# Peptides against a protein of PDB entry 7SID: the designs that were tried, part 133

Target 1, 151 residues: chain A of PDB entry 7SID
Amino acid sequence: LHMYLMLLKELPGEEYPLPMEDVLELLKPLSNVCSLYRRDQDVCKTILNHVLHVVKNLGQSNMDSENTRDAQGQFLTVIGAFWHLTKERKYIFSVRMALVNCLKTLLEADPYSKWAILNVMGKDFPVNEVFTQFLADNHHQVRMLAAESIN

## One batch from the design tools (peptide; made by RFdiffusion4, then SolubleMPNN)

Design b2_p28_1_s3 (from b2_p28_1, 11 letters changed)
Fold by OpenDDE base, seed 2:
Structure b2_p28_1_s3 (fold): chain B 151 residues (1-151), chain A 28 residues (1-28)
Amino acid sequence: as target 1 above (151 residues)
Amino acid sequence: SAEEEEAKKFLEELEEELKKRKEKLKEE
């Protein structure tokens, strides 16, 4: 809880340029927090909504820097975990919608999934391919959100 | 407990993927 509160405090409430070093600091505790609260749907939704602001900064930075690649990797690892659990039907639609928004933002930054690739259990899943799966989501609002994202 | 073990597995998977990425970055 302490880590979560600290993370929430440091995360920006709106999109603005952040030094990549700051992004890395924000991402460091994220995996642990996500693991601890993986079964809490509301917390997961909140986390995904908050990290959306971080994602928006990843695509606007120097893609060749080590820090950028590191930040992208840490973020993609978390997203991959959420996606994996989504495939296992562990999350309700509101969490899936938040995840779709994250994926949408990734595709805007990397429409051809050059770097936006989820690695789960040693397998690579390009975000553009992952995203299309939500077009067939069981929940109407998730399908609509996914469809709107490609327009 | 079973829940604790599941949490550990989840965290372990994340840490393993992060480790792999860090190693890849060092090689570049």
Scores: peptide ipSAE 0.048, ipTM 0.582, DockQ to the pose 0.635
Fold by OpenDDE base, seed 1:
Structure b2_p28_1_s3 (fold): chain B 151 residues (1-151), chain A 28 residues (1-28)
Amino acid sequence: as target 1 above (151 residues)
Amino acid sequence: SAEEEEAKKFLEELEEELKKRKEKLKEE
């Protein structure tokens, strides 16, 4: 886990995009890691904070590439799972804040949710619509973070 | 264990959603 988290943390941002093939390799174990530690708040927060670099890379890629769509799909599946569990009140505010930051970065890359769509339990949820739900979050810091992201 | 079973179930749900998404992308 430690090694994997370190790799995520050191991933270059949007200024230095990686080949999509490398991004895919990094994403492969992500779902497994998230499932194993889904009840560990600290690990989940750390994962969400580190995958911000992945989002930045995805936003700089060719949208028509099969590898790009594959990477986006794998990533969005994980984000969708975190969002779903958030709706079920499984995560504390610090984890929700990390999730909001991920969603914010997605919206910066895709403000109209053309590709940033969460699929949960067979239903599609555009990230821009999902994001607005955090404006009504029970925790004030989450609401504030969501609010500043819309402007 | 119960925890392991929960993790397995969660992973299966993720994989199923990913599969559905891939199928939708192929239709486009």
Scores: peptide ipSAE 0.039, ipTM 0.584, DockQ to the pose 0.788
Fold by OpenDDE base, seed 3:
Structure b2_p28_1_s3 (fold): chain B 151 residues (1-151), chain A 28 residues (1-28)
Amino acid sequence: as target 1 above (151 residues)
Amino acid sequence: SAEEEEAKKFLEELEEELKKRKEKLKEE
């Protein structure tokens, strides 16, 4: 876990996007890590904060690439899982904040949710619709962050 | 343990979703 988190933390910023092949390599173990530590709030928060770099990379990529679609799919599966567990009230506000930031970044890359669609339990949920749910979050900071993203 | 079983189920669900997506990509 520690090595993986370090790797995620060292991802280059938006100014220097990674090749999609490298993004795919980073995403391969992500689902397993998230599953194993799904109940650890601190680890989940850390993961969500670090995967922001992945979102930025995905947003800058050509959507026609097979590798891009693959990476998007793997990433959205993980985000969908976090969102699903959030709806079940499994995560504290700080984790939800990190998730909102991920969703915000996705919306910036895909405002109309053409590809940013969460598939959970066989159903599709466009991120723009998912995002609006956080406007009614129980925690004021989460609501504020969500509201700031709309303006 | 119960926690291990839950973790296993969660992992299996994620893996199954990933498998389905990969299959769809190959068909395109």
Scores: peptide ipSAE 0.039, ipTM 0.569, DockQ to the pose 0.581
Fold by OpenDDE base, seed 4:
Structure b2_p28_1_s3 (fold): chain B 151 residues (1-151), chain A 28 residues (1-28)
Amino acid sequence: as target 1 above (151 residues)
Amino acid sequence: SAEEEEAKKFLEELEEELKKRKEKLKEE
């Protein structure tokens, strides 16, 4: 876990996008890690904070490439899981804030949710619609963060 | 344990969803 988190942390920002192949390699264990540590709020928060770089990379990539679509799908699966558990009140506000930041960056890359669609339990949820739900979050900081994102 | 079972269920859900997405991508 530590090594993986370090790898995520070392991801370059938007200024230096990674090749999509590298992004895919980083995404491979992500679902398993998230699942394994889904109860660990700190780990989840850390993961979500670090995958912001992944989102930025995804947004800058050629959306028409197979690798991009694959990466998007893998990433969105994880985000969908976090969102799903968030709806079940499984995550503290700090984790939700990190999730909102992920969603925000997704919306910046795909404001109309053409590809940024969460599929949870066989149902599609456009991120732009998902994002608005956080405007009504129970925690004021989450609401504020969400509100800032739409301004 | 209950925790392990929950973890397994969660993982299975993720894996299933990922599988569906992969299949969808192949169809495109």
Scores: peptide ipSAE 0.039, ipTM 0.583, DockQ to the pose 0.634; fails the geometry check

Design b2_p28_1_s4 (from b2_p28_1, 12 letters changed)
Fold by OpenDDE base, seed 2:
Structure b2_p28_1_s4 (fold): chain B 151 residues (1-151), chain A 28 residues (1-28)
Amino acid sequence: as target 1 above (151 residues)
Amino acid sequence: SSAEKEAKEFLEELEKELEERKEKYKKE
């Protein structure tokens, strides 16, 4: 886990996009790691903070390839899981803050949610619609962060 | 253990969703 988190942390931002093949390799263990540590709030927060680099990388890709769609799908699946569990009140505010940042970055890359769609339990949820729900979050800081993202 | 079972179930759901997504764009 520690090594994996370090790799995620060292990912370059949107200024230096990685080849999609490299992104895929980094995403491969992500779902497994998230599932194993889904009850660990600190680990989840750390993961969400680090995968921001992945979001930025995905957003800069103009390639319409299977690899791009695959990478987007893998990432969105994980984000969808976090969102789903958030709705089930499984995560504290700090984790939700990190999730909102991910969603914010997704919206910046895809303002109209053309590809940024969360699929949870067979249902599609556009990120723009999901994001607005955090404006009504129970925690003040989460609401503030969500509101700042719109401005 | 119960925790392991829960983790496996969660992973299975993720994999299921991923597979459904793959089926969508494979046809494109």
Scores: peptide ipSAE 0.050, ipTM 0.572, DockQ to the pose 0.780
Fold by OpenDDE base, seed 1:
Structure b2_p28_1_s4 (fold): chain B 151 residues (1-151), chain A 28 residues (1-28)
Amino acid sequence: as target 1 above (151 residues)
Amino acid sequence: SSAEKEAKEFLEELEKELEERKEKYKKE
């Protein structure tokens, strides 16, 4: 886990995009790791904080590439799971904060949710619509973070 | 273990979602 998290953390951001093939390799174990530690708040928070670098890379890629769509799909599936579990009140505010930051970064890359769409249990949820829900979060810090992200 | 079973079930759900997304991409 530590090694994987280190790799995620050290991934170049939007300033230095990686080849999509490399991003895909990094994403391969992500779903497994997230599933395994889905009940560990600290690990989930750390994962979400580190995958911000992945989002930045995805935003700089060719949207028409098969590899890009594949990477986006793998990533969005994980984000969708975190969002879904958030709806089920499984995560504390600090994890939700990290999730909001991920969604914020997605919106910066795709403001109109052309590709940033969460698919959860067969239903599509555009990230821009998902994001607005955090404006009504029970925790004030989450609401504040969401609010400043829109402006 | 129970924890491992839960993790596998969660992963299966993720894989289903991913597969559905892939099918959508093929149609585009």
Scores: peptide ipSAE 0.045, ipTM 0.567, DockQ to the pose 0.812
Fold by OpenDDE base, seed 3:
Structure b2_p28_1_s4 (fold): chain B 151 residues (1-151), chain A 28 residues (1-28)
Amino acid sequence: as target 1 above (151 residues)
Amino acid sequence: SSAEKEAKEFLEELEKELEERKEKYKKE
């Protein structure tokens, strides 16, 4: 886990996007790591904060690439899982804050949710619709962060 | 352990969704 988190932390910013092949390699173990540590709030928060770089990379990629679609799919599956567990009140506000930041970044890249769609248990949820739910979050800081993203 | 079982079940659900998504891409 520590080594994997270190790799995620060292991802380059949006100014220097990684090749999609490298993004795919980093995404491969992500679902497993998230599943194993889904109850660890600190680990989840850290993961969500670090995968912001992945979101930025995916947003700048060419949608016509099969590798891009594959990477987007793998990533969105993980985000969908976090969102699903959030709805079940499994995560504290700090984790939800990190998730909102991920969703915000996705919306910046895809404002109309053409590809940013969460598939959870066979159902599709556009990120723009998912995001609005955080405007009614129980924690004021989460609501504030969500509101700032709309402006 | 119970935690390991839950983690395995969660992982299986994620893997199932990933596989379904891959199948959609192959058909397109």
Scores: peptide ipSAE 0.043, ipTM 0.557, DockQ to the pose 0.697
Fold by OpenDDE base, seed 4:
Structure b2_p28_1_s4 (fold): chain B 151 residues (1-151), chain A 28 residues (1-28)
Amino acid sequence: as target 1 above (151 residues)
Amino acid sequence: SSAEKEAKEFLEELEKELEERKEKYKKE
């Protein structure tokens, strides 16, 4: 876990996007790690904060490539899981903050949710609609972050 | 892909957990 988190942390930002093939490699263990530590909120927060770089890379990639779609799908599944549990108040505010940042970045990359769609339990939830829900979050910092993202 | 499958399994697991918790609540 530590090594993986370190790798995610060292992921370059928007200035130096990684090849999608590399992004895919980074995403491979992500779902497993998230699943294993889904109840460790500190780990979840850290993961979500670090995968911001992945989101940025996904947004800058060729959206028509198969690898991009694959990476997007894998990533969105994980985000969808976090969001789903968030709706059930399973995560503390700091985790929700990190999630909102991920969603914000997704919206910046895909404002109209053409590809940024969470599929949970067989239903599609566009990220732009999902994001709006955080404006009503119980925690003020989450609401503030969400509001800042819209302005 | 394998990773995608794993991600789906992750989601399914979480969804199952949520459902189990809901059922537990109903029984209480």
Scores: peptide ipSAE 0.076, ipTM 0.571, DockQ to the pose 0.077

Design b2_p28_2_s1 (from b2_p28_2, 8 letters changed)
Fold by OpenDDE base, seed 3:
Structure b2_p28_2_s1 (fold): chain B 151 residues (1-151), chain A 28 residues (1-28)
Amino acid sequence: as target 1 above (151 residues)
Amino acid sequence: SEEEEKKLEELRKIQEKYEEELKELGFL
C-alpha cells in the first residue's frame, strides 16, 4: 500500500503529463486498494489527494483513443463509487473535501461535464451537478471549499 | 455528434464493467 501511495504522490505534474499507457498501469491496482481500505478514512483521503495528479493527466486528454476512454472510465468509476458511498454517509468531512478537490479538477478540464459523467448503479451523474450538491454539505469546511471553487 | 455519443456510450459501458468489479471486490 505505502509503496503504491508513494508512487501516486510522486507522479509528474501537469507540466509533464504521463503517457496514457503509464496512467493505465497506475490505475490497475487502484480498485483493489480502494476496496481493501474503503473503511479507512485516512487511507481514502490520501488516495483521493494523490490521484489528483491522475485527474490532471486525464483532464488534459480527449476521448479520441480507446486507451484514454479506458483510463477515464476506470477513474470515473472509482470517483463514482466514492460519491455513492458519500451519499450513504460513509466518509468523514476530510475525505469529502478530498473528493471535492478531485471533482473541482475534473470541472476545470470539463466545465460542462461533456465527458465527466459518473455512471453509478445504472444512472448518470454529471460532475457539475454532483459538485453543486457539496454546497449543501453538512460540514461547513466542505461547503466553503465547494463555494470557493465556483469563483 | 454521433461520434461523440458513441464515445460517451463506450465510456458508460466501461464504467459499468468496472463497477461490477468493485462490487465483486466489496467496495460497493
Scores: peptide ipSAE 0.742, ipTM 0.959, DockQ to the pose 0.869
Fold by OpenDDE base, seed 2:
Structure b2_p28_2_s1 (fold): chain B 151 residues (1-151), chain A 28 residues (1-28)
Amino acid sequence: as target 1 above (151 residues)
Amino acid sequence: SEEEEKKLEELRKIQEKYEEELKELGFL
């Protein structure tokens, strides 16, 4: 886990995009890691914070290639899962803060949620719609972060 | 466009596939 998290942390941002093949390799263990540590709030927060670098890479790409769609799909699935479990009140505010930052990054790349759509349990949730729900989060810091992200 | 809609549908299907994996792994 530590090695994987270190690798994610040091990834370049949108200014220096990685080859999509490399992004795919980085995403492969993500589902396993998230599943193993789903109940560990600190690890979940750390994961969400570090995958921001992946989001920045994916954000500037369109859906023209199969590899891009695969990478975007894998990432959105993980975000969707965290979103779903958040609705079920499984995560404390610090994890939700990290999730909001992920959503913010997605909206910076796709402000109208043209491709940033979470498919969860057979239903589609545009990220902009999901994001606005955090304006009404139970924790004041989450609400503030969401509000600040709009401006 | 129709092509964009097809790509979005594929993206949706990809998420459905990996969601099943998350269920199998116990995340969901």
Scores: peptide ipSAE 0.742, ipTM 0.959, DockQ to the pose 0.925
Fold by OpenDDE base, seed 1:
Structure b2_p28_2_s1 (fold): chain B 151 residues (1-151), chain A 28 residues (1-28)
Amino acid sequence: as target 1 above (151 residues)
Amino acid sequence: SEEEEKKLEELRKIQEKYEEELKELGFL
């Protein structure tokens, strides 16, 4: 876990995106790690904070290639799962804060959710719509973070 | 465009595929 998290943390930002093939390799363990530690709030927070670098890389690409769509799909699935479990009140505010930051980064790349659409349990949820829900979060810090992201 | 919609549909199907994996792993 530690090694994987460090790898995610050290990824280049949006200014220096990795080849999509490398992004795909990094995404492969993600589902396993998230699943194993799904009830560990601290680990989930850390994962979400570190995958911000992945979001930034994905934001530099369009949907033209199959590899890009694969990477985007894998990532959106994980984000969708965290959001879904958030709706089921499985995560404390600090995890939700990290999720909001992920959504914010997605919206920076796709403000109108043209491709950033979460498909969860057979339904589509555009990220901008999902993001808006955090403006009404029960925790004041989450609401504030979401509000700051709009400006 | 139709091409864009086709790509979005593919993206949806990719998510459905990996969602099943998350269910199998016990995340969902």
Scores: peptide ipSAE 0.741, ipTM 0.959, DockQ to the pose 0.871
Fold by OpenDDE base, seed 4:
Structure b2_p28_2_s1 (fold): chain B 151 residues (1-151), chain A 28 residues (1-28)
Amino acid sequence: as target 1 above (151 residues)
Amino acid sequence: SEEEEKKLEELRKIQEKYEEELKELGFL
């Protein structure tokens, strides 16, 4: 876990995007890690904070290739799962904060949710709509973060 | 466009696939 998290943390930013093939390789363990540590709030927070780099990489593409769509799909699935579990009150505010940051970054890359659409339990949820829900989060810091992000 | 819709459909299918994996893994 530690090694993987460090790897995610050290990913290059938007200025130096990774090849999509590399992004795919990095995403492979993500679902397993998230699943294994789904109840560990600190790990979940850390994961969400570190995958911000992945979001930035994914934002460089507009579903232009199969690899891009694969990577986007894998990532969106994880984000969708975190959001779904958030709605089920499974995560504390700090995790939700990290999730909001992920959503914010997604919206920066795709403001109109052209590809950033969470498919959860057979339903589509555009990230911009998902993001808006955090404006009504129960925790003031989450609401504030969300509000600051739209200004 | 039609091509974009196809891509979105693919993206949806990808998410459905990996969502099943998450269910199997116990995340969902």
Scores: peptide ipSAE 0.741, ipTM 0.959, DockQ to the pose 0.909; fails the geometry check

Design b2_p28_2_s2 (from b2_p28_2, 9 letters changed)
Fold by OpenDDE base, seed 2:
Structure b2_p28_2_s2 (fold): chain B 151 residues (1-151), chain A 28 residues (1-28)
Amino acid sequence: as target 1 above (151 residues)
Amino acid sequence: MEEEEEKLKKLREIQEKYEKELKELGFL
């Protein structure tokens, strides 16, 4: 886990996007890690904070390749799962704040929701729609973070 | 527009596939 998290943290940002093949390799363990530690709030928070670098790489991809869609799909599935479990009140506010930051980064990368659409339980949810729900979060810090991100 | 719709359809299908995996793994 520690090694994987370090790799995610050290991913280059917008200045030097990684090849999609490399992004895919990094995403492969993500579902397994998330599943194993789904009840560990600190690990979930850390994962969400580190996958921000993945979002930046995905957002700069102008390639309409199968690999790009695969990478986007894998990533969005994980974010969608965290959002779904958040609605079921499975995560504390600090994890939700990390999720809001992920959604903010997605909106920055794809402000028109060309690809940033979560498919959860057979329904499509544009990230902007998901994001606005956090304006009504039960925790004031989450609401504040969401409100600050719109400006 | 048709190309964009097809891309979104594929993206949806990919998410549906991986959602099944998450269910099997016990995340969902």
Scores: peptide ipSAE 0.720, ipTM 0.948, DockQ to the pose 0.864
Fold by OpenDDE base, seed 1:
Structure b2_p28_2_s2 (fold): chain B 151 residues (1-151), chain A 28 residues (1-28)
Amino acid sequence: as target 1 above (151 residues)
Amino acid sequence: MEEEEEKLKKLREIQEKYEKELKELGFL
């Protein structure tokens, strides 16, 4: 876990995107790690904070390749799962804050959810629609973070 | 328009595939 998280943390910034093949390699362990630590709030928070770098890489891709779709799909699935479990009240505010930041980053890259659409339990949820729900979050800091992203 | 719809369809299918994996792993 530590090595994986460190790798995610050390990803280059938005100005230095990784090849999509490298992004795919980074995503491979993600589902396993998330599943194993799904009820560890601190680990989930850390994961969501670190995968922001992955979002930036995915958002910069203007290539219509199978690898791009695969990477986007894998990532969106994980985000969708975190969102779903959030709706089920499984995560504390700090994890929700991290999730909002992920959604914010996605919206920066795709403000009208042209590709950033979460498919959860057979239903489609555009990220902009999902993001709006956090404006009504029970925790004031989550609402504030979401509201800041509107302007 | 049809091309965009096809792209979204593929993304949906990919997510459905990996959602099954998450269920099998016990995440969902």
Scores: peptide ipSAE 0.721, ipTM 0.948, DockQ to the pose 0.834
Fold by OpenDDE base, seed 3:
Structure b2_p28_2_s2 (fold): chain B 151 residues (1-151), chain A 28 residues (1-28)
Amino acid sequence: as target 1 above (151 residues)
Amino acid sequence: MEEEEEKLKKLREIQEKYEKELKELGFL
């Protein structure tokens, strides 16, 4: 776990995007890690904070490749799952804040939700619509973070 | 735009596939 988290943390930034093939390799164990530690709030928070770098890579990629769609799909599935479990009140505010930051980064890459659409339980949820729901979050810091992102 | 619709369709199908995996893994 710690090795994987460290790897995610040390991903190249915006100046040097990873090849999509490398992004796919990084995403492979993500579902397993999330599943194993789904009830560990600290690990979930850390995962969400580190996958921000993946979002940046996905947003800068060519949308026409199969690998890009695969990577986007895998990533969006994980984000959608975190959002779904958030709706079920499974995560504390600090995890929700990390999720908001992920959504914010997605909106920066795709402000009109052309590809950033969460498919959860057979229904499509554009990220912009998902994001606005956090403006009404029960925790004031989450609301403030969401509001700050709009202004 | 048919091309965009096709892309979104594929993206949806990918998410459905991996959502199934998450259910099997016990995440969902």
Scores: peptide ipSAE 0.721, ipTM 0.948, DockQ to the pose 0.855
Fold by OpenDDE base, seed 4:
Structure b2_p28_2_s2 (fold): chain B 151 residues (1-151), chain A 28 residues (1-28)
Amino acid sequence: as target 1 above (151 residues)
Amino acid sequence: MEEEEEKLKKLREIQEKYEKELKELGFL
């Protein structure tokens, strides 16, 4: 886990995006890690904080390739799952804060929701709609973060 | 428009596939 998290953390920024193939390789363990540590709030928070770099890589990919779609899909699935479980009150505010940051980054990368659409339980949810829901979060810091992000 | 719709369709399919995986893994 630690090694994987470190790899995510050390992903290149927007200036030097990874090839999509590399992004895919990094995403492969993500579902397993998330599933294994789904009840560990600290790990979940850390994961969400680190996957911000993945979002940046995904957003910069102007290449409409199969690999891009695969990477986007895998990533969105994880985010969608976190959101779904958030709605079920499975995560504390700090995790939700991290999720909001992920959503913010997604919106920055894809403000028109060309690809940033969560498909959860057979329904499509544009990230902007998902993000808006955090404006009504039960925790004040989450609401504040969400509100600040739209300004 | 058709191309965009096809892209979204593929994206949905991918997410559905991996959502199933998450369910199998016990995340969902």
Scores: peptide ipSAE 0.720, ipTM 0.948, DockQ to the pose 0.848

